# Peptides against a protein of PDB entry 3KDP, part 53

Target 1, 230 residues: chain A of PDB entry 3KDP
Amino acid sequence: PFLIFIIANIPLPLGTVTILCIDLGTDMVPAISLAYEQAESDIMKRQPRNPKTDKLVNEQLISMAYGQIGMIQALGGFFTYFVILAENGFLPIHLLGLRVNWDDRWINDVEDSYGQQWTYEQRKIVEFTCHTPFFVTIVVVQWADLVICKTRRNSVFQQGMKNKILIFGLFEETALAAFLSYCPGMGVALRMYPLKPTWWFCAFPYSLLIFVYDEVRKLIIRRRPGGWVE

## One batch from the design tools (peptide; made by RFdiffusion4, then SolubleMPNN)

Design b2_p13_2_s3 (from b2_p13_2, 12 letters changed)
Fold by OpenDDE base, seed 4:
Structure b2_p13_2_s3 (fold): chain B 230 residues (1-230), chain A 13 residues (1-13)
Amino acid sequence: as target 1 above (230 residues)
Amino acid sequence: LLELIEQLRKAAL
């Protein structure tokens, strides 16, 4: 989000506070829950990792985590961002280069794609209106991300949802997201304005995409051991 | 949407 904010000079899609709420709030319990995941049924059929050749974090893992799943998550967030801004009169093309004028307190006549003028206060309201749905979008795609992280090779349907701590983590992150989104005063304290409940569904296609993508990847790995996707 | 959010904000407070 922040890189695109700089490169494209668009209004800030995800605030620093919301990023901190993800990194320190919603992701903590889910990440810890993975330490309690049941071993895959085939793990004892795999040779032990060679400490000299096999790194815990390798280029394949980085490529999968940041290059693929992370990009799908980012696209989900940006989709929500662009939809909200478009509904408020700012089409995606119009947002390019708009940041400088958007963040200027002295400019109170920034035009949208339809020629409507926006005061600084109005612009900041719509910006902060984007932050909460972007945050919620990340939480919704994290459901899929957490679930796919349960296994390296086996399908989630083979592994099952037996990890009670993971289930608790999914509930906790969702409850925390709802709390941060709807608790009175969060708009003032965190600049997280409440969102229409329908915005929770905006990320569902991306969450499904992540899930299907990983299940297909795992299926390919199971059918073709030693493939480049492994 | 802004009006809706403002209404939701007012209703939540």
Scores: peptide ipSAE 0.006, ipTM 0.367, DockQ to the pose 0.086
Fold by OpenDDE base, seed 5:
Structure b2_p13_2_s3 (fold): chain B 230 residues (1-230), chain A 13 residues (1-13)
Amino acid sequence: as target 1 above (230 residues)
Amino acid sequence: LLELIEQLRKAAL
């Protein structure tokens, strides 16, 4: 998100406060819950890692976590961002380079894609109205991310949803996201303006995509052990 | 986290 903000000079898609709410708020309990996950049924049938040749954090793990899953999450957030701005009159092409004028408090006549003029206050309301749905989008895709992290090789359908702490984590992060989004004063306190309930559904296709992608990946690993996907 | 953010806001004003 921040890299695209710098490179494309678009209005800020995700605020620093919302990032902190994700990293220190919503993701903590889910991450801890993975420590209570049951071992996979075939774990003792696998060869042990060679500590001299096999790194714990390898290129394959980095590629999966940051290069694939993380990119799908980012795309989901940006999709929500662009849809909201488009509904408010700012088409994606018009956002390129707009940041300089957008963030200038003395410019009160920034033109949208339809010739409407926006005051600084109006622009900031729309920007902060984008931050909350982006945050919620990340929470929704994190549901899938957490579920796929239950296993390395086996399907989630083989592992099941028996970890009660993980289930609690999913509800906790969702409840926290709702609290941060709708509690009175959060617009002033955190610059998190309330979102329409329909925006919660915007991330669902991306959450499903993450889940399907990982299940297909795991299926390939099971059928072709020792492949590049492993 | 909310309390920390509020403290940071007060310090920045």
Scores: peptide ipSAE 0.014, ipTM 0.461, DockQ to the pose 0.041
Fold by OpenDDE base, seed 3:
Structure b2_p13_2_s3 (fold): chain B 230 residues (1-230), chain A 13 residues (1-13)
Amino acid sequence: as target 1 above (230 residues)
Amino acid sequence: LLELIEQLRKAAL
């Protein structure tokens, strides 16, 4: 989020507080829950990791996590962001380079894509209105991310959803997201303004995409062992 | 960082 904010000079898509809520709030219990996942059925057919040559976090894992899944997650968040701003009169093209004027408190006549003038206060309201839906979008795509992380090779349908701690983690992160989004005072405390319930659904296509993508990847690995996808 | 500190201050309050 911040990289695009800096490079494209767009209004801030995700607040710092919301990022902290993700990293320290919603992601911790789900991540811990993966330690309790059952081993894959073929795990004992694999050679033990060589601690001198093999890293726990390898280039393939980094590429998968940040290069593929992380990009889809980011796209989901930005999609929600652009939709909200477009509904408020700011088309995506108009947002490019707008940050300088957007963040200037002395400019009270920033025009949207339709020639409507926006005061600084109005602009900040719509900016903070984007933060909560972006946060929720990340949580929704994290459901898929957590589920796909259960296995390296086997389908989730082969592994099943037997990890009760993981299931608890999914409910916990969702409940926390709802609490942060709708609890009275969170708008003032965290600048996370309440979101319309419809915004929860904006991430669903991306969550499904992540799930389908990984299941297809795992299917390819199972059918073609030793391929470049492995 | 300053915004982070300000936000943390506001959240701690």
Scores: peptide ipSAE 0.006, ipTM 0.451, DockQ to the pose 0.034
Fold by OpenDDE base, seed 2:
Structure b2_p13_2_s3 (fold): chain B 230 residues (1-230), chain A 13 residues (1-13)
Amino acid sequence: as target 1 above (230 residues)
Amino acid sequence: LLELIEQLRKAAL
């Protein structure tokens, strides 16, 4: 999110406080829950890892986690961001380079895509209106990300949802996301304005995409053992 | 971190 903010000079899509709420709040219990995941049914049939050559986190796993899944998560967040701004009169193309004028408190006549002028205060309200839905979008795509992380090779349908700590983590992160989104005073304390309940659904296609993508990947690995996809 | 720096920069102006 922040890289695109720098490169494209768009209004800030996700605030620092919101990022901290993801990294330190919603992701902690889910990440810990993975330590309690049951072994895959075929784990003892695999060759033992060579500690000298095989890293626990290899370049392929990093590429998948940050390069593929992370990109889909970012796309989900940016989709929500662009939809909110478009609903407020700012089309995606118009946002390119707009940050300079957007962040200038002395410019009170920034035009949207339809020629409507926006004061600095109005622009900041719209910016902060994006932060909470972007955050919630990340939480919703993280549901799929956490579920796909249960296994390396087996389908989630083969593994099942037996990890009660992971299930608890999913509820905890969702409850925390709801608390941060709707608790009175969060707009003042965290600059996280309350979101319409409909914004929770904006991430669902991306969450489904992550899940389907990884299930297809795992299916390919099961059909072609030792492939570059592993 | 860069957002924090920018927020700090904006708060200092």
Scores: peptide ipSAE 0.006, ipTM 0.359, DockQ to the pose 0.026

Design b2_p13_2_s4 (from b2_p13_2, 12 letters changed)
Fold by OpenDDE base, seed 1:
Structure b2_p13_2_s4 (fold): chain B 230 residues (1-230), chain A 13 residues (1-13)
Amino acid sequence: as target 1 above (230 residues)
Amino acid sequence: LLELIEKYMKEAL
């Protein structure tokens, strides 16, 4: 998000506070829950790891986690961001280079794509209105990310959802997201303005895409052991 | 914990 903010000079899509809430609030309990996941049904059928050749975290896993899944998550967040700004009169093309004028407190007549003038306060309200649903979008895509992380090779349908701590983590991060989104004073306190309940669904296609992508990946790994997708 | 995080975030902002 921050790289695109710098390169494209767009209004800030995700605030520092929201990033900290993701890193410290929503992701910790789910991550800990994975330590309590049941072993994959085939784990004892695998050969022992060679400590000299087999990395615990290989380049393929890094590429998947930070490259592919991370890109899908970012796309989900930016999609929500662009949709909200477009609904408020700012088309994606118009946002390019707008940051300088957007962040200028002395410019109170920034025009949207339809020629409407926006005061600094109005612009900041819509910006902070984007931060909350971006955050919620990340939480919703993290559901899929957490679920796919239950297994390396087996399908989630083979592993099942027996980890009660993981289920609790999913509810906790969702409850936290709802609390931060709708609790009175969060707009002033955290610059997280309330979002329409419909915005929770904007991330669902991306969450589903992550899930399907990983299930397909795992299916390929099961059918072609030792392939480049592992 | 959330209130503490909020407080810390408010101070950091």
Scores: peptide ipSAE 0.013, ipTM 0.389, DockQ to the pose 0.050
Fold by OpenDDE base, seed 3:
Structure b2_p13_2_s4 (fold): chain B 230 residues (1-230), chain A 13 residues (1-13)
Amino acid sequence: as target 1 above (230 residues)
Amino acid sequence: LLELIEKYMKEAL
């Protein structure tokens, strides 16, 4: 999010405080919950890790987490961001390079894609209106990410949802997201304006996409052991 | 190709 803000010179899609709430608030309990996941049924059929050569966190795991899944998460967040701005008159193409004028307090006549003029105050209201839905979008796609991380090879349907701590983590991150989104004063304190309940659903297609993608990947691994997908 | 995609994806975050 921050890199695209700098490179594309778009209005800030996600606030710094909101990013901290993701990193420290919504991600911690789910991550800890994975330590309590039951071993896969086939784990004893795998070769033991060589502690001298094999790392717990390998390049493939980093690749999957930060590469493939991370991109789908980012795309989900940016989709929500672009939809909100488009509904307010700012089409995605018009946002490119707009940051300079957007952040200038002395320019009160920034035109949207339809020729409507926006004051600095109005622009900042719209910007901060994007932060909360972007955050919620990340939480919703993290549901799928957490669930797919339960297993490396087995389907989630084979593993099941028996980890009570993981289930608690899903509720905790959702409750925290709802609290930060709707609690009075959060708009002033965190620059997270309340979102319409409909914005929670914007991430659902991406969450489903993550889930389906990983289930297909795991299916391929099961059918073709030792393939490039492992 | 996967490494290039990953690099691009990291830069897009």
Scores: peptide ipSAE 0.000, ipTM 0.251, DockQ to the pose 0.018; fails the geometry check
Fold by OpenDDE base, seed 4:
Structure b2_p13_2_s4 (fold): chain B 230 residues (1-230), chain A 13 residues (1-13)
Amino acid sequence: as target 1 above (230 residues)
Amino acid sequence: LLELIEKYMKEAL
């Protein structure tokens, strides 16, 4: 989010508070829950890794986690951001370079894509209106990310959902997201304005895409062991 | 969304 904010000079898509809520709130319990995941049914049938050559965290894992899945998650968040701003009159092309004028409190006549003028206060309301749905979008795609992280090779359908702590984590992060989105005073305290329930569904295509992508990847690994797709 | 925000702001004041 911040890299695109700097490079494209767009209005801030995700606030620092929302990032902290992701990193310290919604991600912690799910991440810890993975430590309690049952071993894959075939793990003991695999050859042991070479401890001298095979790192626990390798370039392939970093590429998968941050380069592939992380990019799909970011795209999901940005999709929600662009949809909200477009519904409020700001088309994606118009947002390029707009940050400087957007963040200037002394400019009260920033035009949208349709020639409507926006005061600083109105612009900040729209910006903070984007932060909550972006946050919720990240939580929704994290459902898929957490579920796919249960295994490296086996399908989720083969592994099953036996980890009660992981299931609890999914409910916890969702409940926390709902609390932060709808609790009275969160708009003032956290700059997280309430969102329509329909915005929860905006991320579902991306969550499904992550899930399908990883299931296909795992299927390829099972059929062609030793490929670069691992 | 703006109407929802306005409603929320009115309730919060």
Scores: peptide ipSAE 0.012, ipTM 0.388, DockQ to the pose 0.083
Fold by OpenDDE base, seed 5:
Structure b2_p13_2_s4 (fold): chain B 230 residues (1-230), chain A 13 residues (1-13)
Amino acid sequence: as target 1 above (230 residues)
Amino acid sequence: LLELIEKYMKEAL
């Protein structure tokens, strides 16, 4: 998010406070819950790891977890950001290079894609209105991320949802996201303005994409053991 | 840290 903000000079899509709420708030309990996940049913049918050649976390797994899935999450957040700004009159192409004028307090006549002028205060309200839905989008895609992390090879449908601590984590992160989004004073304290309930659904296609992508990956691994996808 | 960021944001906005 921050790299695209610098390179494209767009209005800030996700605030620093919001990032901290993700890293320290919503992600901790879900991450701890994975320590209580049951072993995969076929673990004893696999050959033992070679301690001389095989890493505990291989470079392929790191590349998939932090590279591919992280990119899909970022795309989901940016999609929500661009939709909200487009509904407020700012088309994606118009946002390129706009940051300098957007952040200037002395410019009160920044034009949108339709020639409507926006004051500094109006622009900041729209910006902060984007931060909360971006945050919520990340939480919704993290549901899929947490569920796919239950297994390395088996389908989630084979493993099931028996981990009660993981289920609690999903409810906790969602409840925290709702609290931060709708509690009175969060707009002043955290610059997280309340969002319409419809914005929660913007992430669902991306959450589904992550889930389907990982299930297909795991299916390929089961059919072709020792492939480059493992 | 959150309070410091909040303070900084209030001063910067």
Scores: peptide ipSAE 0.011, ipTM 0.414, DockQ to the pose 0.039

Design b2_p13_3_s1 (from b2_p13_3, 10 letters changed)
Fold by OpenDDE base, seed 2:
Structure b2_p13_3_s1 (fold): chain B 230 residues (1-230), chain A 13 residues (1-13)
Amino acid sequence: as target 1 above (230 residues)
Amino acid sequence: LQEELLQKVLELV
């Protein structure tokens, strides 16, 4: 999010506090939960990996897969951001280069895509209105990420949801997201304004996309063992 | 380099 903020000079899509809440809050328990995931049912049936060749291929593919998944997560957040701003009169194309004027407290006549003038205070309200939905979007997408990370090769449907710690992690991150979104005073303390419940659903297509992507990837790996997708 | 860039982009995104 921050790179696009710099490169495109758009209004800040995700606050620093929300980023810290993701990195230190929502991701911690889920990440630990993956350490307790049950071994894949086929792990003992695999030939021993060649430590010289298979490590490099696996690291590249894990890196590529996590890279691709992280891009999809970011796209989900930005989608929510652009939808919120568009609903408030700022079309995506109009946001390009707008940051300088957006952040200037002395400019109170920043025009939206429809010629409506926005005061500094109004602009900051809409900016902070984006932070919470962006955060929640990431959390909802992380549900899919955590679930797909349960296995490297087997489908989630084959592995099942037996890890109680992972399930607890999903509830914990969701509870934290709800707390940060709806607890009184979070708007003042964290600049996280209350989220309309409808915004939780904006991430669902992206969560589904990640899930389908990974299941297809795993299906290819199962059908072509030792392929470039491993 | 592309993976490191992608990781850096993902960390910054």
Scores: peptide ipSAE 0.000, ipTM 0.272, DockQ to the pose 0.020; fails the geometry check
Fold by OpenDDE base, seed 1:
Structure b2_p13_3_s1 (fold): chain B 230 residues (1-230), chain A 13 residues (1-13)
Amino acid sequence: as target 1 above (230 residues)
Amino acid sequence: LQEELLQKVLELV
């Protein structure tokens, strides 16, 4: 998100406070919950890891987490961002290079794609209106990410949802996201303006995409051990 | 003011 903000000079899609809420609020409890996950049914049938050759974090895991899943997560957030701005008259092409004028409090006549003029206050309301659904999009995508992280190679359908702490983590991050989105004063305190409940569903296709992608990946690994996908 | 802002935001989203 922040790299595209710098490179494309677009209005800020995700605020610093929302990033902190993700990193410290929504992700910690779910991540800790994975320590309480039951072992995969076949874990004791695997050879022990060679600590000299086998890294805990390998290139495939980095490529999956940061390259593939991270890219889908970013695309989901930016999709929500561009949809909200387009609904408010700012088409994606018009946002390119707009940041300088957007962030200037003395410019109160920034035109949208349709020639409507926007005051600094109106622009900041729209910007902060993007922060909340971007945050919620990340949380909804993280549901899928957390669920797929339950197993390395077995399907989630084989592992099941027996970890009560993980389930609690999913409810906690969702409750926190709802609290930050709808609690009075969050717009002033955290620059997180409320969103329509329907925006929660905008992330579901991306969450489903991650889930399906990982289940297909795991299926390939199970059918072709030692393949390039492993 | 907060309710008015909320309504405006809900109209914009």
Scores: peptide ipSAE 0.000, ipTM 0.335, DockQ to the pose 0.068
Fold by OpenDDE base, seed 3:
Structure b2_p13_3_s1 (fold): chain B 230 residues (1-230), chain A 13 residues (1-13)
Amino acid sequence: as target 1 above (230 residues)
Amino acid sequence: LQEELLQKVLELV
């Protein structure tokens, strides 16, 4: 989010505190839970790793986790951000380069895409209104990401949801997201204004997309072992 | 190095 904020000069999509809540709050328990995942049923049919040549985390795994899935997560968050701002009169094209005027406290007549003038206070309310839904969007997308990370080759339907710690992690993420979004005082303390419950559903298409994409990828790997997708 | 850079870029996004 910060790179796009700097490069595109758009209003801040996600606050620093919300980022810390993602990195330290929502991601930690899920990441630990993966250490307790049951081995895939076919793991003993694979060649032993050569400790001298094979890394535990290979370039393909990093490229998949951070490259493709991370980009879909970011796109989901930004989609939510752009929808909220568009509903408040700021179309995506109008946001490009707007940061300088948006963050200026002395400019109280920043026009939206429809010619409505916005005071500094009004703009900051809208900005902080974006932070919570962006955060929640990331959490909802992380549900799919965590579930797909259970296996490398087998379908989630073949592996099943037997890891109780992973299930607990999903509930913990969701509970933390709800707490940060709706607990009284969080708007003042964290600049995370309460979101309408409808914003939780904005990320669902992206979570579904990630899940379907990974299941299709795993299906291809199972049908064509040793392919470029593996 | 490219992986770390990509990771840092994605953390910043």
Scores: peptide ipSAE 0.000, ipTM 0.303, DockQ to the pose 0.020; fails the geometry check
Fold by OpenDDE base, seed 5:
Structure b2_p13_3_s1 (fold): chain B 230 residues (1-230), chain A 13 residues (1-13)
Amino acid sequence: as target 1 above (230 residues)
Amino acid sequence: LQEELLQKVLELV
């Protein structure tokens, strides 16, 4: 999010404080819950790792976790951001380079894509209105990410949802997201304005995409062991 | 001011 903010000079899509709430709030309990996941049923059928040649975290795992899944998460957040701004009169093309005038408190006549003028206060309300749905989008996509991380090779349907700590983690991160979104004073303290419940559903296609993508990947690995996808 | 801002946000979202 921050790199696109700098490169494209768009209004800030996700606040730094909101990012800290993700990294330190919503992600910690889910990550800890993975330590309690049951071993895959086929673990004893795999060759032991060679400690001299094989890294615990290889480049393939890094590329998958931080590259592909992270990009889909970012795309989901940006989709929500662009939809909200478009509904308020700012089309995606119009946002390019707009940041300089958007953040200037002395400019009170910034035009949208339809020629409507926006005061500084009105613009900041819309910006902060985008931060909360972007955050919630990340949390909803993280549901799928956490679930797919339960296994490396087996389908989630084969592994099942037996880890009660993981289920608690999913509930905790969702409850925290709702608290941060709707608790009085969060708009002032964290610049997180409340959102309509409909914005929670904007991320569902991306969450489903991640889940389907990973299940297909795991299916390919099971059918073709030692392929480029593993 | 906070309630008025909240109402404006809820109208925009």
Scores: peptide ipSAE 0.000, ipTM 0.361, DockQ to the pose 0.063

